# Peptides against a protein of PDB entry 6J54: the designs that were tried, part 56

Target 1, 223 residues: chain A of PDB entry 6J54
Amino acid sequence: NENLFASFIAPTMMGLPIVTLIIMFPSLLFPTPKRLINNRTISIQQWLIQLTSKQMMAIHNQKGQTWSLMLMSLIMFIGSTNILGLLPHSFTPTTQLSMNLGMAIPLWSATVFTGFRYKTKTSLAHFLPQGTPALLIPMLVIIETISLFIQPVALAVRLTANITAGHLLIHLIGGATLALLNINTMTAFITFTILILLTILEFAVALIQAYVFTLLVSLYLHD
Target 2, 42 residues: chain B of PDB entry 6J54
Amino acid sequence: QFQFTGIKKYFNSYTLTGRMNCVLATYGGIALLVLYFKLRSK

## One batch from the design tools (peptide)

Design b1_p25_1 (made by RFdiffusion4)
Fold by OpenDDE base, seed 2:
Structure b1_p25_1 (fold): chain B 223 residues (1-223), chain C 42 residues (1-42), chain A 25 residues (1-25)
Amino acid sequence: as target 1 above (223 residues)
Amino acid sequence: as target 2 above (42 residues)
Amino acid sequence: MFFDLFLFFAIYLAVIMFIYQIYFL
């Protein structure tokens, strides 16, 4: 009986955490270009980065575009770690809530502080939606302030929950398919089909979650 | 453009300055209430 | 520069995970 949560335990080798190596591994997949015309793989990577950069930075002014490098590095990091996490017997660091909070809290705080520093009036005004009835103003301001503090938690939990749930589902359905192979091959085939569809979905989710995380950080910067 | 006159000019949900003032007033009110209860409890 | 920032994030997160593993796992 393999414990369902074994894949989420941080692997150690000889008492040393291998997690550091796993986290650094995606960086090796994205080398810096050294040539005018680079290899096909690096050219495709650069093209993808340029496309995503254009889409994400279209919302920002010139000052906001200074954050493009950090946001692109973030999306590539989360995306690569999530995709690599879908490999069998791989550990996904993004399933750890501590890691995601470690990303979300500093980025959120940076965006909030930059907002208060450069656009104090607009950032304070953001706590009150436009057109609110006068009687609801105090309550709505309180709700919006609470909402602001929940944002970094929501970012981290969303990423963690989606990736963790996906891995659990793959594991559960995978285990069920193996068990059903010995009982009834027809039912096993159905569950195997569901497993394939789920794995395809998880590849999409892995990329979407990386995008949503960076997009929301970007949106908080825009406000 | 709603020409807000009087107190509505400074406390308006439609203007940026009015919204800011409303937020500051709410925080100020909460702070005063907290201070009042803290001083009353002594 | 992009690689350096990526590496910085990777190192930063690796340090966080290292601390997490030592104290909480």
Scores: peptide ipSAE 0.019, ipTM 0.697, DockQ to the pose 0.349
Fold by OpenDDE base, seed 4:
Structure b1_p25_1 (fold): chain B 223 residues (1-223), chain C 42 residues (1-42), chain A 25 residues (1-25)
Amino acid sequence: as target 1 above (223 residues)
Amino acid sequence: as target 2 above (42 residues)
Amino acid sequence: MFFDLFLFFAIYLAVIMFIYQIYFL
């Protein structure tokens, strides 16, 4: 069991944290385009960014569309780190709650402050759902205020939990397959099949979590 | 369109302004309660 | 510009993780 969680320990080399390099590594995969007609990989990346930006920012007004660059960089960062984390013997920074809180809290606070600054009336009115009975107004306002402060935590924990759980399952099933190879090859084959299916699922989860994280930040900006 | 008259015009859960006023009133009430208990504990 | 902002996020998060590693790990 101690060996299972060892993969989530922040790696250090000679006492220096390699986490910095690991976090910066995905940036190397997304170079800036320098030509009108770029390489196929860059063109696909730009196409994906354009598609996701159009889909996510379609709900936003012109002022909200100014956040497009930040949100696209965020989704690409989280997505790339999550995908790279599925490589064997790799460290996933997004499994660390501190990192995800470090993303969630500033982005959430920025969206909330922008909302209060530009749409004060609407933002204040958001604390009271429409149609609330008069007697429930004080209680519901309190609940909505608490809910607001839970949003960044929920955002960070969702990402952390899903990525961490996926990695744990891969490690557990992987360990089980190795153990079963010496006991019964047929059961090991079944477990190995489950492992393959799980890894495919985790690739999907990795991208979905990046999308959901960015989408929720975008939705908070819209509110 | 809900036509509210009197106090309900300013404090309602249906209009944007009414909702805002209700929220502000709630925060004001909480602040006053906290202040009251703080002053009472002294 | 996209790369610059991406890099900014990476550096920012790296700093947060660095601080976390020093003080909490």
Scores: peptide ipSAE 0.022, ipTM 0.716, DockQ to the pose 0.356
Fold by OpenDDE base, seed 3:
Structure b1_p25_1 (fold): chain B 223 residues (1-223), chain C 42 residues (1-42), chain A 25 residues (1-25)
Amino acid sequence: as target 1 above (223 residues)
Amino acid sequence: as target 2 above (42 residues)
Amino acid sequence: MFFDLFLFFAIYLAVIMFIYQIYFL
């Protein structure tokens, strides 16, 4: 049973945390382009960044588009860490709530402060939805205020929960397949097929969670 | 276009300024209530 | 610039995880 959660323990070597190296490793996978015609891998990366940038920044005004670099770096970071985390015996930093809160809280605070700085009237008005009946105004303002403060927590917890759940499912089904190999080969084959399908799903989830995280930060900036 | 007259011009849920004023009024009211209870407890 | 900002996030988060591991684990 301890083996199920061992993958979520921050790895240490000789008492020194290697988590720093693991977190920095994805940066090595995205080198800066040096040539007009780059390698196929770099070209695909640039194409993906351009597509995601166009989609995410389409909703923003020119001033909001200044955040493009930050948001694209964020999506690439979370996406790369999540994908690398799906490798066998790898540690995923995004399974740690502390890391995701460390991303969510500063980004959320930045979006909120930028909103108050540049669009004070709109930002204050956001606490009251349009068309609210007069009697519900005080209660709804309180609810929207609470909702605002829950946003960074919900953002972080969503990412941690989805990635952690995916990893746990892979480990559980993987363990089940190994156990069933000694009992019944046919059932083990079925569970192995499920494991393969699940791993494919988790690759998609890894990318989707990165996208959703950055998209929500982007949407908070737009508001 | 709703022609808001009087207090509804400044406190409405339809206009941006009206919504802002409603929010400020609610926070102000809450702050005053908290202050009242704090002063009453002393 | 993109790589630099990506690296910034990586370093920032690495520092957070490092501090977390030293003080809370």
Scores: peptide ipSAE 0.021, ipTM 0.707, DockQ to the pose 0.350
Fold by OpenDDE base, seed 5:
Parts: C-alpha cells; sequence; structure tokens
Structure b1_p25_1 (fold): chain B 223 residues (1-223), chain C 42 residues (1-42), chain A 25 residues (1-25)
C-alpha cells in the first residue's frame, strides 16, 4: 500500500526540494511572443488563449475583464502541469492538496473581497435566495454562509481528487496488466486496452479540471 | 412590483434591500446569542 | 506581461510547496 502513494511524495535531490523546479518548468513552454508572425506552436498557443479568454470573459463587465490575465495564466499553469504529470516517472504538483489550497484560498478570498468592496448590497443579498418564506430566512442564511466557506475547499479538493484518482487508477490497472501477463495473455490484453482508454480519458480530465477550476473562480468573481 | 408596507418593506425576501436587511438581522441575532453564551459562561 | 504573471504565480506556488516540504516531510 505504501508503494501506491510513492509517486505522490514530493521529490528531493540532495536534501533540496526539486518541486520548485518542477513547478517553474511549465513557464518555459510558453514564451512571450515578440514577432507579429510567430512560429506555428506559439501561434496555436496564442490562438487557444484568445479563444478561452473570449469564452470566459464574455460574462464579465470591463472591470471583471482586468482579471483576464490572471485567469488565463491560471488555466495555462494548471493545464500544463496536469499534462506534464501524465509523463512516466513525473511528479504532478496538482496532486498535492496544499498546492491547490494555496491557489484556491487566495483566489476565492480575492473574488469575495472584490465583491464586498464594489457590490456590497448585492453580495450581502446573495446570502438569501429570492422568494424564500419568512420562516426559513434565518436557517437559509446560515446554510448559505456555510456554503460560501466550503467553496475554496471544494475547489481545491475537486482538482486534487480528480487528478490523484486518475493517477492511482493508471497505476493499479498498469500493475494488474503486468501481473496478468504471467497468468493469461488474453486477459492481460483486455486490461491493457482498458489502460489505454483510461490514459486517453486522463488527458481529457487534465484539461477539463484546469478549465473547471478557472471557470469557477471566474463565476465567483461575477457574483 | 410588490408593494410592501410597514416592517415587510424593510424585511422581505423579494427586494435586494429587504434581503440585505434580513441577512444583517440574522448575523446580528447570531452575534448577540454568541455574546450572551460567552458572557454567561464567565 | 503574461509570462511575468505566470512566473510570479509559479514562484508563489513553489514557495508554498517548499514550506510544505519542510514542515510536513
Amino acid sequence: as target 1 above (223 residues)
Amino acid sequence: as target 2 above (42 residues)
Amino acid sequence: MFFDLFLFFAIYLAVIMFIYQIYFL
């Protein structure tokens, strides 16, 4: 059982955490464009950023659009780290709950603070859904306040759980395929096919979780 | 448009101002209850 | 500007993970 979680231990080299280098590595994959016409890879990257920015920021007013740079950097960071994490013998920083909480709590607190600063009346009114019976108002306000404080935890746990569960499933099915190769080659082939389908799914999940994380932060900013 | 009169004008679940006042009243009530129990335990 | 903010975010998270590594492991 200890060997299943060995891939989630933060790697160290010579007593120093190499995790810092792993987290900074994705930044090298996205160089700043300096030319009007760039190479094909940078052009595709900029096109994807523009498309996602247009979709996510369509809900926001001009003041909300100032957050576009932060939200686009966030989605590119989480997406790139999740994809790189699917490489063999790689460490995925997003499997660490501490990292995801470190992202979720400041971003959530910033969105809540900006909401209370610029839209105080609307933000306070959000704790009571419209049309509630007078008798249920106190209970519903308490539930909605608890819901607000669960948001950053749910945001961090969702990302951590989805990425961690995917990596564990790949490891378990991979181990099962190796064990079955010595017992029955036909059953090993079936489990290997499942492993391939699962790895394809994990590539999709890696991108979806990056998008969902940034989208939820964006939605909290809009409210 | 709902025309509310009296206390319902300030405390209602349909208007933005009414909802805000209900939220503030509930927080105020909870704060007073917590304060009461804290003072009673001393 | 995008690269600068991305790098800042990466450094911030790297510091969090560094602190986590020192205190938990």
Scores: peptide ipSAE 0.077, ipTM 0.746, DockQ to the pose 0.356

Design b1_p25_1_s1 (made by RFdiffusion4, then SolubleMPNN; from b1_p25_1, 20 letters changed)
Fold by OpenDDE base, seed 4:
Structure b1_p25_1_s1 (fold): chain B 223 residues (1-223), chain C 42 residues (1-42), chain A 25 residues (1-25)
Amino acid sequence: as target 1 above (223 residues)
Amino acid sequence: as target 2 above (42 residues)
Amino acid sequence: TLSLLLEALLRELAELASLAQQALL
């Protein structure tokens, strides 16, 4: 059981945590463009950022579009970290619930406070859905208030659970494949095929979860 | 759209203002209850 | 697999709880 969770332990070198370096590493993969016509990699990155920005910010007004830079940086960070985490023997910081909470809580609070600042009436009205019977209003307002506070937790847990689940499954099947190499090579080959298919799925999940996380933050901002 | 009279004008689940007032009333009621129990326990 | 996921989540929550406890005390 220890070997299953060993990959999720924060790595340290000489007693110093290298997690900070791991978290900052994806930033090196996205250099700022300096030329009029950049390399293919930079051009593709900028193109993807523009597409995702247009898609996510389409639901926001001019004031909401001021969050575009923050949301795009967030999706690039989470997406890159998730993809890099799928490399062999790599540590994914996003598997740590503390990190995801550290991102979710401030962003959620910022969206909620922004809502109360600029759309006070609408934000308060969201605690009561339209058409509710009069007798259920007090209870429903309480439930909706609780639901609001569950949002950052759900946001963090969703990302953490999905990425962690994928990593665990890859490690388990990978370990099983290695164990079966000396027992039955044919079965090991089948297991290896499943592992390949799973890794492809996890690449997709990594990007989807990054998108969903950012999208939900954006949606909370839109109210 | 919706036209209400009396108390329903200010407290309804359909209009934006009505919903806001209902929420504020609920929070106010909870605050008063908490205050009541706090003072009662002393 | 679900039980393992739950255990992993519980471990992380336990670590967070311990850190929170250390921060509060």
Scores: peptide ipSAE 0.119, ipTM 0.702, DockQ to the pose 0.036
Fold by OpenDDE base, seed 1:
Structure b1_p25_1_s1 (fold): chain B 223 residues (1-223), chain C 42 residues (1-42), chain A 25 residues (1-25)
Amino acid sequence: as target 1 above (223 residues)
Amino acid sequence: as target 2 above (42 residues)
Amino acid sequence: TLSLLLEALLRELAELASLAQQALL
């Protein structure tokens, strides 16, 4: 079991954490376009960014459009780090709960405070659903308040759990495949096929989790 | 549209203002309870 | 025995992952 989590240990070189460099590395994969007609890779990236931006910001008014840069930066960061984490012997910072909390809590707080500042009445009204019986109002308000504070935790845990679970499954099935090569080649081949399918799934999960994380932050801003 | 009169006008679960007032009243009640227990322990 | 234990652990992790996904999504 100790070997399973070896890939999740924060890498250090000479006692200095290199996690900062790993976090900054995805930024190099998205260069700023300088030409009207750029390279194919840059054009595809820009198209994807525009597509996702239109989808994410469609629910926001003009005031919410100010958050477009932040939300798009967030999804690009999380998505790129998650995809890079699927490389062999790579380290994914998003598997660390501390990092996800470090992103979730400030963003959640910013969205909540923005809501209270510009839409105070609506934000306060969200603690009580419409049509609630009078006798259940106090208890329901308390529950909704607790639910609000659980949001950043759920946001961070969702991302961390999904990415971490995916990595663990890849490592475990990969290890099992190697072990079964000397026992039963046919079973090893089946396990290897499952590993490939799982890897493809994890690529999708990596992108979906980035999208969901950003979407939920956006929804909290909209509420 | 619901027409409310009296206290129901200010404290209802259907209007935005009514919902807001209910939330504020709930928090106020909790604050008063906390204050009561704090003063009781002294 | 190790393969069976790994399979059991994988099943448990898969179940936990599925439950976590269902609960958190």
Scores: peptide ipSAE 0.058, ipTM 0.690, DockQ to the pose 0.017
Fold by OpenDDE base, seed 2:
Structure b1_p25_1_s1 (fold): chain B 223 residues (1-223), chain C 42 residues (1-42), chain A 25 residues (1-25)
Amino acid sequence: as target 1 above (223 residues)
Amino acid sequence: as target 2 above (42 residues)
Amino acid sequence: TLSLLLEALLRELAELASLAQQALL
């Protein structure tokens, strides 16, 4: 059973954490443009970044658009790390809950603090939904307060759980296919087909979770 | 347009100011309760 | 498998909690 989770252990060489290098590696795949017309790959990347930026910042006003660089860097980081994590024998830092909490808590606190700083009345009013019966006001305010504090935890756990569960499932089915190769080739072929379909699904999940994580951070900034 | 009079003018769930005041009142009440229990246990 | 995943997540949470406690002390 320990072999199933061995891929989630932070890799170290001679006591030195290689995780730092793994975290920084995706940045090499996104070089900064130096020309007016760049290579095809860089142009496609810039185009995707612009489209995603326009979609996310459409919800925000001018003050919220100042966070565009932060949010776009976040989605690019999480997305790239998640996709690279699906490579064989790769380690995904986003499977580590500590990393996701380390991103979620500061971003969430920054959004909440920004809300209280610039929109104090609106931020305080969010603890009480509109049209609430008078007798339910104290209870609902408490529930909304608890909900606020659960937001960063839910944000981090959602990303971690989805990516971790996907990797675990790939390892389990992959191990099953290897075991069945020596027992029944026909069944092994079926399980291999399922593995391929699952890997395609995990690619989609990797991108969706990166997008959802960034979108929710952006949404908390707007609210 | 809801016309609120008296206490409902300041504490309502429909206006932004009313909602804010309700939240502040709730937090204030909880803070007072916590202070009461803290002083009682002393 | 789900129980093992949950246990792994709980272990990571426990490690994070221990680190947080060490940071607070």
Scores: peptide ipSAE 0.127, ipTM 0.704, DockQ to the pose 0.037
Fold by OpenDDE base, seed 3:
Structure b1_p25_1_s1 (fold): chain B 223 residues (1-223), chain C 42 residues (1-42), chain A 25 residues (1-25)
Amino acid sequence: as target 1 above (223 residues)
Amino acid sequence: as target 2 above (42 residues)
Amino acid sequence: TLSLLLEALLRELAELASLAQQALL
C-alpha cells in the first residue's frame, strides 16, 4: 500500500522542495515564437492555443476577452503538467490538492469580484433564479450562496480526484500485470492490454480536465 | 412586459432589479437574525 | 481503499494546515 502512494509524495532533496522546479519545468516546453514560420512543434502549439482561445473567448464580450491571456496560460499550465505527470516515475503537482486550491480560490475570487464590480445587478440577481415563487426565495438564495462557495472546492477536487484516480488505476493495473506474469501469461497479456487502453484514456483525461477547469473558470467569469 | 405594482415592483423574482432587491433583503434579514441571537445570548 | 483515500486526503489537509500555520507564524 505504501508503494502505491509513494509516487504522490512531494519530492524533496535535502529538505528543499523540488516541487517549485517541477512546476516551472513546463514553461520551458513552450518557447516564445521568434520567426514568421516557426518549427513544427511551435506551429502546432500556436495552432492549438489559437483554437482553444477562439472557443473559450467566444462566450465572452470584449471586456471578458481581457482574461484570455490568463485563461490560456492556465490551460497550458494544467495541461502540460498533467501530461508530464503521465510519464513513468514522474510527479504530478496537480495531484496535490493544495496546488489546485491555490489556483482555484484566487481565480474564483477574481471572477466573483469582477462580476460584482462590472455587473453588480446581474451578479446579485444570479443568487435568485428567475421565476422563483415568493415563498422559496429565502431558501433558494441561501442554497445559491452555498453553491457559490462550493465552486472553488469543486474545481480543485475535480481536477485532483480525476488525475489522482487515473494515476492510481495505472499503478494498480500495472502492478496486477506484473504479478500475473508469474502466474498466468495469457491473463497478464489481457491485463496489459487494459493498461494500454487505460493509459490512452488518461492522456485524454489529462487534457479534458485542463480544459474543463479553465472552461468553468471562464464560465464563472461570464456569470 | 411585467407590470408589477406596489411592493411587488421592487421585490419580485422576474425582473433583474426585483431579484437583486430580494437577495439584499434576504441577506439583511439573515444578518438581523444573527444579530438578534447574538444580542440575546448576552 | 476508501479509508486509504480518506487518510491521504486528511494527510494532504494536515500538510496544508501545517503550511498555513507556518505561513501565519
Scores: peptide ipSAE 0.093, ipTM 0.683, DockQ to the pose 0.036

Design b1_p25_1_s2 (made by RFdiffusion4, then SolubleMPNN; from b1_p25_1, 20 letters changed)
Fold by OpenDDE base, seed 3:
Structure b1_p25_1_s2 (fold): chain B 223 residues (1-223), chain C 42 residues (1-42), chain A 25 residues (1-25)
Amino acid sequence: as target 1 above (223 residues)
Amino acid sequence: as target 2 above (42 residues)
Amino acid sequence: LLSELLKALLEELAKIAELFELALL
């Protein structure tokens, strides 16, 4: 139905892209600390950023830790946009494949080029797994090369598909619940319970997908 | 740990350098094949 | 890491192939 996908249409006002404002809005939710002891909300945010930073940067050496700012900003951006997208009648830019590709391709390219620049031997060696039989080397190198180029696509599609599917499911079950309210209250209550459980799940998925997206980018950097 | 002699010293799937050389050789071979077909068609 | 994953997959496939060979005598 046209109504189902209406929530995924990029919002425009008089032809002007409001999407830009929506993308920039999450940045306002994370103000820069100005005090030694900030508000509880800011302190919690900083604590979460530090925890995630420690986990992600534990894999990287000192040179790889230079990407900490980029990776943390990425997870904060995707996470915040995904959570805000779960609000009623909200538009999530991360449901748009174009946006996710716009993030995935440059970040993937940066990680790959960084790997080739600083760890050329290791990066080239990753196209061939250790201990591969000699006869399978050419085919395996080709497969690994193809796999490398699929990475940015898989990264973008994974995020887009998970968030979009969640939104669609919430809309469908929500619409069914509203329709059943006039037909059978008992069935509507069951459907509503499922909707609540699904919304809780989607909150978790929103955060997990942000983390996975950032983690995979970081993992590609470890190449 | 691994002692390779001859061509296996440069092209092996166990050492880092050997793996790198194998990858480069594979890409070089593919490039030559593409070049061959391109020149043949022309 | 992807190469390691691929290596693991190849190892598993090799084990499966070995099992099939063993099953076929």
Scores: peptide ipSAE 0.022, ipTM 0.709, DockQ to the pose 0.014
Fold by OpenDDE base, seed 5:
Structure b1_p25_1_s2 (fold): chain B 223 residues (1-223), chain C 42 residues (1-42), chain A 25 residues (1-25)
Amino acid sequence: as target 1 above (223 residues)
Amino acid sequence: as target 2 above (42 residues)
Amino acid sequence: LLSELLKALLEELAKIAELFELALL
């Protein structure tokens, strides 16, 4: 209903969009280190970035490792925005399909064009799997071409749908808990426990979706 | 290593060059079909 | 995973093509 989807409307203050401030806020949570030995929180952040960087760039060669900075910034941005969106009465920009398309399409096009620029023969050959029967070649090339164009759409929709569905479920269970407080306290407590477990699950989903988004972009780069 | 002769040398699904040529031939065929229908309507 | 799925699809399509060849003979 309208009350459920009201939390997904882009927030504005005095006719000015505050979405820009919300998008910029996660960057403040990751300050640049100024010392050789930093605070515990900064050290943990740098350690996590280093671990994720090693895992993501293990697939790529030296030329692919040039994209390490872009991919790490992407996963940190999406991950931080998704986690902050799970705060009560918060707005997640990644629930907006327009934002995810705005990230997915340029990154996908950059990976595809980079592939055509440096590995033209391999990129063109990727439209036809090895060992295909001769009669199926034209149809399969068409299917693979369509599959390539669906990649940016699937990338954006997957992230948006997962985060949005999680938010909707939290709101529905939360609303049910509030409604049951005046009817049956014991049932309301059980529903509230389910809500807590669901929120923990959504924290995990938020991080996983950020990782999957970045991983798929990296995989398309490697193709 | 596969030894292809004739048309199979240029159009095969096993070698990198063969796969590339098959893709280019498919796109060329589609382009010719589109061009044919466009010229037919005029 | 994508390569395996594509391989499975190609195997099924190859079986269908083989059936069509047998039907036309």
Scores: peptide ipSAE 0.027, ipTM 0.707, DockQ to the pose 0.014
Fold by OpenDDE base, seed 4:
Structure b1_p25_1_s2 (fold): chain B 223 residues (1-223), chain C 42 residues (1-42), chain A 25 residues (1-25)
Amino acid sequence: as target 1 above (223 residues)
Amino acid sequence: as target 2 above (42 residues)
Amino acid sequence: LLSELLKALLEELAKIAELFELALL
């Protein structure tokens, strides 16, 4: 059991936390454009950012589009960290629930407060669905209030669980392949094939979870 | 489009204003209940 | 252990998904 979770322990070197460096590393993969016509890699990155920005911010008005920079930075951060985490013997900070909560809670709070600031009536009315029977109004308002507070937790847990589950599965199957190498080479080969297929799936999951996380933040902003 | 009269005009689940007022009333009621129990426990 | 962990995680994700689906309705 200890070996299963060993990959999720925060790495340290000489007693110093290197997690900070790992978190900052993805920023190096996205250099700032210097020319009007940049390299192909930079151009593709900017193009993808533009497409995702256009898609996510399409539901927002001009005031909501001010969040575009923050949301795009968020999706790039989560996406890049998740992809880098799929490298062998790599540590993914997004597997830590503390980190995801650290991102989810402030963003959720910001969206809720901005909603109350600019859309006070709509935000308050959101606690009561339309057409509810009069007798159920007090109870339903309480439920909706509780639901609101569950949002940041659900947001963090979703990302953490999906990424962690994928990593655990890769490690377990990888460990099984190594164990079977000396027992049955043919079975080990089959297990290895499954591992490859799983890793491909996890690449997709990594990007999807980054997108979903950012999308939900955007939806909360839109209310 | 909805025609409400009396108290239903201000407290309804169909209009935006009505929904807002219902939420405020609910929170106010809860606050009063909490206050009541707090004073009762003293 | 793997099956239990995966089952637990999937159950939690399913619950979250259901809650969000209900909230979006």
Scores: peptide ipSAE 0.133, ipTM 0.747, DockQ to the pose 0.022
Fold by OpenDDE base, seed 2:
Structure b1_p25_1_s2 (fold): chain B 223 residues (1-223), chain C 42 residues (1-42), chain A 25 residues (1-25)
Amino acid sequence: as target 1 above (223 residues)
Amino acid sequence: as target 2 above (42 residues)
Amino acid sequence: LLSELLKALLEELAKIAELFELALL
């Protein structure tokens, strides 16, 4: 088991945390545009950012659109880290629950407090779904309150679990493939094929989880 | 569209204000219960 | 070795499935 989880240990060199550099590295892949017409890579990146921004901000009013920069930066960060984490023998910072909680809790609290500050009535009303029978009101309010507090936990755990599970599966199947190379070449080839398919799936999962994480934060802001 | 009279006007699950009041009432009730048990222990 | 590896894989897959189920809630 220790060998399986070795890839999830925070990397350090001589006691110095390299994880900080790993977290900052994705920012180098997204340079700021300096020209009206940029290189193809930068243009594609900006185009994707604009598309995602339009989709995510469509649910928000102008006041909510102030969060666009934060949400876009979040999705870019999570997405880039997740994709880079799929590189061979790479460390994915988003597999660390502490990191995801560190992002989820402040963002969630900010969205909740923003809701209470500017839309107090609506925010309080969300604790009671419309049309609830009178006898169930107290219980349902309690349940909804608990649900609210579970949101940041679910947000962090979802991202962590999905990425971690994917990485673990890749490592396991990869290890199995290596073990079978000298035992049965045909079986090893099959497992290798599965590994390739799984890797493709994990690329999709990486992007989806980044999107879902950001989207949920956005939805909590919208209430 | 909903015509509520009396207590239902202020405490209903259909209007925004009614829902808000229900939530506040629930929290207030819970707070009072907690306070009661706390004072009872003394 | 293959049987042990397979068993280990299945156990880990079960854990992964449980995590996914929990994460999707």
Scores: peptide ipSAE 0.121, ipTM 0.706, DockQ to the pose 0.017

